# Ledger of designs, part 310: peptides against a protein of PDB entry 8OXM

Target 1, 371 residues: chain A of PDB entry 8OXM
Amino acid sequence: FKAEFRLAGGVNLPKIIDCVGSDGKERRQLVKGRDDLRQDAVMQQVFQMCNTLLQRNTETRKRKLTICTYKVVPLSQRSGVLEWCTGTVPIGEFLVNNEDGAHKRYRPNDFSAFQCQKKMMEVQKKSFEEKYEVFMDVCQNFQPVFRYFCMEKFLDPAIWFEKRLAYTRSVATSSIVGYILGLGDRHVQNILINEQSAELVHIDLGVAFEQGKILPTPETVPFRLTRDIVDGMGITGVEGVFRRCCEKTMEVMRNSQETLLTIVEVLLYDPLFDWTMNPLKALYLQQRPEDETELHPTLNADDQECKRNLSDIDQSFNKVAERVLMRLQEKLKGVEEGTVLSVGGQVNLLIQQAIDPKNLSRLFPGWKAWV

## One batch from the design tools (peptide; made by RFdiffusion4, then SolubleMPNN)

Design b2_p27_7_s2 (from b2_p27_7, 12 letters changed)
Fold by OpenDDE base, seed 1:
Structure b2_p27_7_s2 (fold): chain B 371 residues (1-371), chain A 27 residues (1-27)
Amino acid sequence: as target 1 above (371 residues)
Amino acid sequence: MLTRRQITAIKNMELRFEEELEEAEKA
């Protein structure tokens, strides 16, 4: 281990530590404190299983459809070591960094990321109509720029084209797998892009199994497919390669229903895997930047005394687990809103839901649905 | 800003890429 560490930023101030292996190779490790990495570790195992299913199918294998995974070593309920995704950048950092973000560089006359956030925060408690109007004004004055990622990184036209296809395939695979697992909308800092492969890496998998729908501001999209995410695909957007890769991924997931259900069932009932949304986690995920100052976690140890009868907790847990399994089974059957859809029909519905400005305008403004 | 010709060329490359995959699926 090197004696020096860097901070990766964020509330938990994760430490980046450089380690020299016995092979003489330097490896970066992210040490997260105060975070339960078990959920991340479990979700990485589920992603590896999904990748195995995708590699067995000829159509998805030929398209190289994979969800990027990273090594997670949980050390405790509140600490662990992540393999740092070397050569990745958060899409949020590339897009909306205050100093050198792509929006500021390419669209200097548009609203700042701060102005957009302020406008959307001002309407947070307003009607859906008012949220929609302000969101549309923000979107008009904050135009997508994520196409410039591949243009900056890949100067050769053939390489640029291949990397943009790799990006599009990565978004498709992660969107469909993420929908099946109920990851919902993903904060722009929790999506990394590889600067060499243009593939996405999803980190901080603390919201799964549609638990984002029970947040104080419920999720309204099946996955993140915001305007910048679409702009990165280039001129075809969600049509062509993206749609087809979503359909091929969904076909594999639906055809693997029994395997997916069995694995998720084992995970949902694993006493070591806490996937449930609690009020404190919900507050943390949707905290206002202004509210960060007052929540000193006086987690006094004494709130252990609500011994709600173990029986009532177990019954409530089991009912939530059963509901999650039923909803997973519906998704894998193509049951949406009480109707059975074809793969193409289901994928189309999900894409339309994910890009709908009415759904995007209703998201928590902290997650920056205009990016 | 991409020219109409560049946009058409990109769309045609994406189409050909998917056609090549479909042909390789039939073989």
Scores: peptide ipSAE 0.113, ipTM 0.746, DockQ to the pose 0.012
Fold by OpenDDE base, seed 4:
Structure b2_p27_7_s2 (fold): chain B 371 residues (1-371), chain A 27 residues (1-27)
Amino acid sequence: as target 1 above (371 residues)
Amino acid sequence: MLTRRQITAIKNMELRFEEELEEAEKA
């Protein structure tokens, strides 16, 4: 390890360290000291299994459908080493960085990212109708610009086209796999884009198995398919390549039902894998930028063993796990709202749900559904 | 802004790419 470290931004101030391998190669690693990386590690294993399923199918293999993975080494319940995704940038940083974000550069007369966030925070406790109206106003005055990512990075038209296809395929694969695993919407900082491949890397996988639906502000979308995410696909948007890649991914997932159920069952009942949503985690995930100042969690984990009857906790846990498995089985059968759908019908429903401004307007404003 | 011609060219490239995939799936 080199003696020098860099701080990555964010609340947890992760340390970027450079290490020289036994092969003489320098590798960057991210050391997190306040996060449980076990969930990330487990989700990376599930993604690797999904990638194996996708690679076995001819249609998905020909399309190079993969979810990007990174190495996670948990060191403790609160520390671990991540492979630093070198040559990646958070989509949120590219789009809505305070100084030189793509929205400010390409749409200088639109609302600022701050103005959008402020408007949506003002209506956070309001009716769905008021949220929708303000969200539509925000969307009208904050037009998507993510198409410019590939245009800035790939100057050759043929390379640009191929990279935009790679992006579209990556969004499709991660969206469907993310839906199956119940990852829900993803914060714009938790989606990285590779500046060389245009593929997405999903990080901070602390919400899985639809636990986003039990947040104080429930998730209302199956995956992140916001206007900028769609704009990155180019002129066809969600039609053509994206839709077909979703359908082919969903087909592989549905045809792998037994395998996926078995894997998820093992994970849900693993006592070392805390996938359940707790109030502190929920607060952390939906922290307001203004509330960042006061929550020094003095996690005085006074282990008050609230001997809550282990039996009642276990029964409640088992019922949640059973519900998650049942819902996963429904998804893999194409059961949506009590109706069995074809792959195309299911994918269409999911796309419509994900792009519906009524659903997007109901999301937690901190996750910036207008981006 | 992309010209209408460029937009049409991109759409035609996407269409061809998908047709080539579909043909390769049938073979």
Scores: peptide ipSAE 0.096, ipTM 0.728, DockQ to the pose 0.012
Fold by OpenDDE base, seed 5:
Structure b2_p27_7_s2 (fold): chain B 371 residues (1-371), chain A 27 residues (1-27)
Amino acid sequence: as target 1 above (371 residues)
Amino acid sequence: MLTRRQITAIKNMELRFEEELEEAEKA
């Protein structure tokens, strides 16, 4: 270990440590000291299984459809080591960094990221109609710029085109796999982009199995498909390569129903894997100051062991696990809103739900649905 | 900003890329 460390951005101030391996190679490691990394570790194993299924199918293999994974080594319930994805940046840091963000550089006359956030915070407790109107005003005065990521990083036109396709395929694969697993909390700091491959890396996997829908402000979208995410795909947007890659990914997931259900069932009943949303976690996720700069004192969650009778906890847990498995089975059968859909019909519904400005306007402001 | 000609060229490259994949899947 080197004696020097760097702070990564974010509320938990994770430490970046340079380590020399037994092979003599330097590797960066991220040390998180306040998060339960067991959830991330379990979800990475599920992503590796999904990648194995995608590599077995000829159509998804030829398209190089994969979800990016990272190594997680839990050290305790509150600490662990992650393989730091060298050459990745949070999409939020590239887009909406206060000093040099792409929105400020390319659209200096648009609203600032802070002005957009303030406007959406002012309507947070208002009607859905008022939220929608303010969201549309914000979107009109905050135009997408994520196309410039590939244009800045890849100066050769042939490389630029290949990397933009790699980005589009990565968004499609992670969106469909994330939807099947019910992955939530997809804010702009929880999605990294690789500066060399243009592929996405999803981090902080603690909101899974649709637990984002039971937050105080429920999640209303199946995955992040906001205007900047779409702008990164270029002129075809959600049509063409993105839609076809979603359909091929969904086909592999639906054809792998038995394998996916068996693995998720084992995980839901694993006593070491706490996937359930608790009230303190829900408050922490939706009380985060949107500006990562305010050191709000970590409320010491005093371990008030609510001694709820063990028997009532177990019965309530089993009923939630059964509902999660039933909903997973419905998704894998193409059952949406009580109707059986084709792969193309299901993917189309999910895309329409994810891009609907009415759904986006209802999200928690800290999710930054206008980005 | 990309010209209309550049936009059309990019769309045609994306279409050809998917057609080549579909042909290679049938073979």
Scores: peptide ipSAE 0.112, ipTM 0.732, DockQ to the pose 0.012
Fold by OpenDDE base, seed 2:
Structure b2_p27_7_s2 (fold): chain B 371 residues (1-371), chain A 27 residues (1-27)
Amino acid sequence: as target 1 above (371 residues)
Amino acid sequence: MLTRRQITAIKNMELRFEEELEEAEKA
């Protein structure tokens, strides 16, 4: 290990440590503290399986549809080593960095990222109507700029076009696979972009199997398809390449139903894979600035009250696991809201749900739905 | 800001790219 470390951006301030291997090669390692990296490790294995399915299909292989994966070595329940995604930046860091974010550079007369956050926090406890009105005001005064990512990084027009397609394909693949797996917490710091490939790297995979829907502020979108995400696709937006790549990905997932169900079933009942949402995790994910002052970790809340009879916990767990499997089977059959949809119909519904300002306005302000 | 002509050109490039993929899938 080198004596120097760098801080990666984000709330958890993960440490980037340069390691010299026994082979004399320098490797960057991300040391996450306080996170259970076992969830990330398991979800990376699921993504590798999904990538294998996508590589077996000719249409998805020709489109190079893949989810970017990284190596995870869990060391404990609260520590592990991630392979640092060298040459990646959080989308949030590029877009809404306080000093030199793309919104500030390209739209200096728009609301600041802080003003947008403040306005949405002020209405957090208000009606859905008030949230919607303020969200629309924020959106009007905070126009998307993510198109400039590829324009800044790729000066050659042919390379620029290829990388913008790679980005669009990466968004499509990760959106559909993320939806099938019920991946949540897709805030702008949990999505990295590769500065060389323009592909997305999804990190912090701890909210899966629709557990984002049971948060105090439930997740109301199937995946992140916000205005900046769409702006990065360029002038076609969600039409053309994105829609087709979603449809081709969904087709492969639906045709792989038995394989996906079998793997998810094994994972749901794996005692080493804690996928369930707990109150402490829910509080951590949706912490209010007001709640930071009272979370003195009284670690001394007696483990005694959580001794609800092992039988009642096991029965409640089994009922949640069964509901997750049933909902996964519905998704893989194209069952949405009790109706069987075609691949195109299902993808269209998911896109409409993800871009709906009413759904976006209801999200937790920390998710930054206006970005 | 892209001109309407540049916008149409990019849309036509994206369309041609997908058509070439579909043709290469039928072959």
Scores: peptide ipSAE 0.050, ipTM 0.696, DockQ to the pose 0.012

Design b2_p27_7_s3 (from b2_p27_7, 18 letters changed)
Fold by OpenDDE base, seed 4:
Structure b2_p27_7_s3 (fold): chain B 371 residues (1-371), chain A 27 residues (1-27)
Amino acid sequence: as target 1 above (371 residues)
Amino acid sequence: PLTERQKTQVKNMEERFLEELKKREEL
């Protein structure tokens, strides 16, 4: 290990440690000290299985539809080593990192990211109507700029074209796979973009199986498809390549129902995979930036009390696992709100839900739905 | 901020992107 470490940014301030291997190769390692890396490891295995299914289908293989994976070595429930995605940047860092962010560079007269966050936090406890009005004002004064990522990184027009396609295909694959697995909305610091491939890498997979819907501020979108995510696709937005890649991914997922159900069932009942939402995790995920100052809980909480309520916890767990499996089966059948949809109908509904300003305005302001 | 020349270049890149997508039957 080198003596120097860098912070990768993001909510958990993960430490990037440069490691020299016995082969003399330098490898970046991400050390997370607070997140359950077992969840990340399990979800990477699910993504590998989804990738195997996508490679078997001619249409998805031709389009190179894959969800990017990374190696996770869990050391404990709260610590481990990630193989850092070398040559990746958080999309939030590219977009809204202080004065060097793309919004400030390209749109210097728009609202700052801080002004947008402040406005949305002021209405956090207000009506859905007030949230929507303020969200629309924020959106009017904070215009998307993510199209410039590929234009900055890929100066050759033919390379730029292929990288924009790779980006759009990566968003489509991760959106549909993420919907099937119930990953929900993804914080902008938990989506990395590869500076060479333009593919997305999703990190911090602690919210899965629609557990984001039981947060104090429930998730209202099936996946992150915010204005900057769409702007990265260019002039076609969600139409053409993105929609078609979503449909082809959804076709493979629906045609693989038995395999996906079996995999998820094994994982839901794995005692080493704590996918359930707990109050501390919910507080952490939706903590206000202002509340970061006081919580040094010296949780020397004695392990003794956890044994007694096992029976009620087990019944509640089993009922949640059953509901997750039922909802997964519905998704894989195209059942949305009690109606069976075609692949195109289901994908259309999901896209409309994900881009709806009413749904986006209802998200937790800390997740920055205007970016 | 982009210059007017850069805005025109971006526009021309988006138009060419749309044309190449049509040519590849990706739309």
Scores: peptide ipSAE 0.272, ipTM 0.847, DockQ to the pose 0.014
Fold by OpenDDE base, seed 1:
Structure b2_p27_7_s3 (fold): chain B 371 residues (1-371), chain A 27 residues (1-27)
Amino acid sequence: as target 1 above (371 residues)
Amino acid sequence: PLTERQKTQVKNMEERFLEELKKREEL
């Protein structure tokens, strides 16, 4: 281990540790502190299974549809080693870095990321109408720039073309797999882009199985498909390649219903996999900058054995797990809002929900739905 | 801000991208 560590951007300031392997290769490792790396590890196994299903299908294999995975070595409930995805950057860092973010570079006369956040925070407790109006003003004065990522990284036109396709395919695969697993909207710092492959890597998988819908500010989108995510696809936007890759991914997921249900059932009842939303986790995920000042009490949560009757907790847990399984089964049947949809109809509904400014305006401002 | 030359280059790249997608029947 080198004595030097770098801080990765983010609230938990994850420590990047450079390790020399027995092969003499330096490997960067992310040491996340308080994050439940078991959730990430479990979700990586689910992604590997989804990738196996996608590789078996000719149409998804032809399109190289895969969800990027990373190695997770959980060391404890609160510690582990991530093999850091070398050559990845958070999309949020590329887009809205304070110093040299793409919005500032390409759109210097637009609102700053801070101005956008401030405006959306001012209306956080307001009506949906007021949120929508302010979101539209923010969007008008904060135009997407993610199209420039591939243009900056890939100077050769033939490479640029292939990487633009790889990006769009990666967004499609991760969006549909993420919807099936109920990952919901993803914070811009929890989506990494590989600077060599243009593929996305989703990290910090602590919100799964639609638990984002039970947050104090519920999620309103099935996955992150914000204006910059779409702009990264270029002139075609969500049409053509993206839509077709979503449909082909959804076909594989729906045709693999029994396998996916069995896997998720085993995981939901794994006593080592705490997927449930708790109030402290909800507060942490939707903490306001104003609330950061109060959470400095070292709550020594002494593990006071609240021997709350194991029976009532177990019964409540089982009812939540059953509801998750039922909703997963509905998704895999194409049941949306009580109606059975075709793959194309379901994918269309999901895309429309994900890009709707009314849905985006209702998201938690900390998740930056205008980016 | 992008120069007019850079804007034209971006436009020409996106037009070529759309043409190549059509040729590959990926649309």
Scores: peptide ipSAE 0.228, ipTM 0.818, DockQ to the pose 0.014
Fold by OpenDDE base, seed 2:
Structure b2_p27_7_s3 (fold): chain B 371 residues (1-371), chain A 27 residues (1-27)
Amino acid sequence: as target 1 above (371 residues)
Amino acid sequence: PLTERQKTQVKNMEERFLEELKKREEL
């Protein structure tokens, strides 16, 4: 290990450590503290399985539909080594960095990222109607700029075209796979973009199996398809390439129902895989600036064994696991709100839910639904 | 802020993107 470390961008300031391997090669490692990297490791295995399914299908293979994976080495419940995603940046760092983010560079007269966040925090405890009105005002005064990512990075028009296509395909694949697995907490610091491939890398996979819906502020969207995410696709937005790639991904997932159910069942009952939402995790994910002062770093998650009777824990756990499996089976059958949909109908519903400003306005302000 | 020349360049890139998508039957 080098004595020097760099901070990666993000709320938790993950430490980038340069490691010299036994082979004499320098490897950058991301050391994330406080997050259960076992959850990330397990979800990477699920993504590898989804990628295997996508590579077997001719239509998804032709489109190179993959969810990006990284090597996770869990060291403990609270420490591990991530293979540093070399040449990646958080989309939030590119878009809304305080000094030189793309919004400030391209739209200097729009609201600042801080002003947008402040306005949404002021209405956090208000009605859904008041949240919607303020969200629409924020959106009107904070216009998307993510189209400029590929234009800045890829100067050759033919390369630019292929990279924008790779980006759109990556968003589609990760959105549908993420929806099937019920991935939450898709804020702008948990989504990295590769500066060479234009593909997305999803990190911090601790909110899975729709556990984002039981947060104090429930998640109301199936995946992140916000205005900047859409702007990165260019002039076609969600129509054409994105929609088709979602449909082709969903076809493969639905046709792989038995395999996906079997894998998820094994994971739900793995005693080493804590997928359940707990109150401390919920508080950590939806911290208010006012609540930061009282969370002493010494709250070992281990010492709040709430003396739930062991019998009530096991029965409640089993009922939640059964509901997760039932909901996964419904998704893989195309059952949405008690109705069986075609692949195109299901994908359309998910896109409409993800772009609905009423759903976006209800999200926790830290999710930054206006970005 | 983008110059009018840069806005025109962006527009021309988006038009070419749409044409190439149509040509590849990606739309």
Scores: peptide ipSAE 0.259, ipTM 0.842, DockQ to the pose 0.014
Fold by OpenDDE base, seed 5:
Structure b2_p27_7_s3 (fold): chain B 371 residues (1-371), chain A 27 residues (1-27)
Amino acid sequence: as target 1 above (371 residues)
Amino acid sequence: PLTERQKTQVKNMEERFLEELKKREEL
C-alpha cells in the first residue's frame, strides 16, 4: 500500500488507495467505510449476467454493448475493497470541480456549480412550478460541456470517433439495464468515466428495484440522461447511436425475461441481500447541508431495537418483493402505465421521461440534474 | 474559453463524426 490516498468526491468520501498486486501491477482500490458493499457485489453479478446475455446476441455483440464491472471484495458488512478501474474519474470531478472543472474552463461566464446548487436548494421545499422555473434559469446559464472530454483525452480524430462511440454505447447499455433493475441514486459522483476507454462505470448500487421512488424526494427519471450526459454523445444527441443501442439492449432484456426474473427472485429472497429502503438510508441519501452539523458520529444504532414482530416484517417484505417482481415483469413485457409498448415505443418513453425538464426539476438538488 | 480556431476545429470534427456515422449505418 502506498501511504498516499485520494478522496473521491461524495458523501462518504471513499478513499482511493493505490495497491501493488502480486503481479507487480498498481491497482487503485476504493475503500468505502459505511456502505454495504454486499449490495454492490450482488449487483456486479447481475451486470455480469446481463453482459453474458448481451454477448450471446449478434446485434449487441457487434456493437460491443457491455456494462463495465468491477471486482468487489467485501471485508465486512460495512467495509470492503472495490477493485477500481485504473484511470477512471467521477464525471462530477471532470465537469464541476471547484478549481478547474470543464464548465469553468469552457464556460467561464456561466453560473458556477455552487451558484446552481444554491439556487436549486433555495427552491427545494417550493412548488413544482417554482422548481421548474428556477431549473430552467439554471439550465440557460449553465450550458453543457461534456463533449470536450473526448476532445481533451483523444487528440487523434479516428481514436476520438471510436471513443465517442464507445461512450454513447456505454450510456445506452447502462441506462437500459439500470432501468430494468430499477437503479437509482445516479448522481455525478456515482458515475465514473474511464479516461482510456470512454466507458462509464456505475458505482454505489445501494438504490435498486425502484427504491429511489420511495425516497422523501422521489426519483422522477428512469436513468441519468442529463444535458452533459447527452452532450458527450456529440451532434446526434439521443438520436441515432444512443436510441438504437437502447433498443437493441431492451430487445435482449425482453427476450431474456425468464432468466432475469429467476435471478432477481433469488436475490430478492436472499437474507444476505438488503435491498429494501430504510429511513436511515433515506436520510443519508437525501441529507440536507443543515442536518450535517447535528449528525454526530454517535449513531451507535444499537441493532437491538428493531425487534419489530418477525411475522409483520416478513409479510410486509414479501408484499414488497412480489411488487418488485411484478414491476420487473411489466418492464420486460413493455408494460408502461397499463399500456403494452413495442421496444421502440418503450425506449422512446424512457428517453422522453429522462430528458423532461419537469421531471429533472423535481429531483433532489444533490442529484445535480442541471449537470 | 475556446479560440475561434478551436471552435472551427470542433465544428469540423462534429461534421466528420456525422459523416462517418452515416457511412457505418449507425444513424
Scores: peptide ipSAE 0.234, ipTM 0.827, DockQ to the pose 0.014

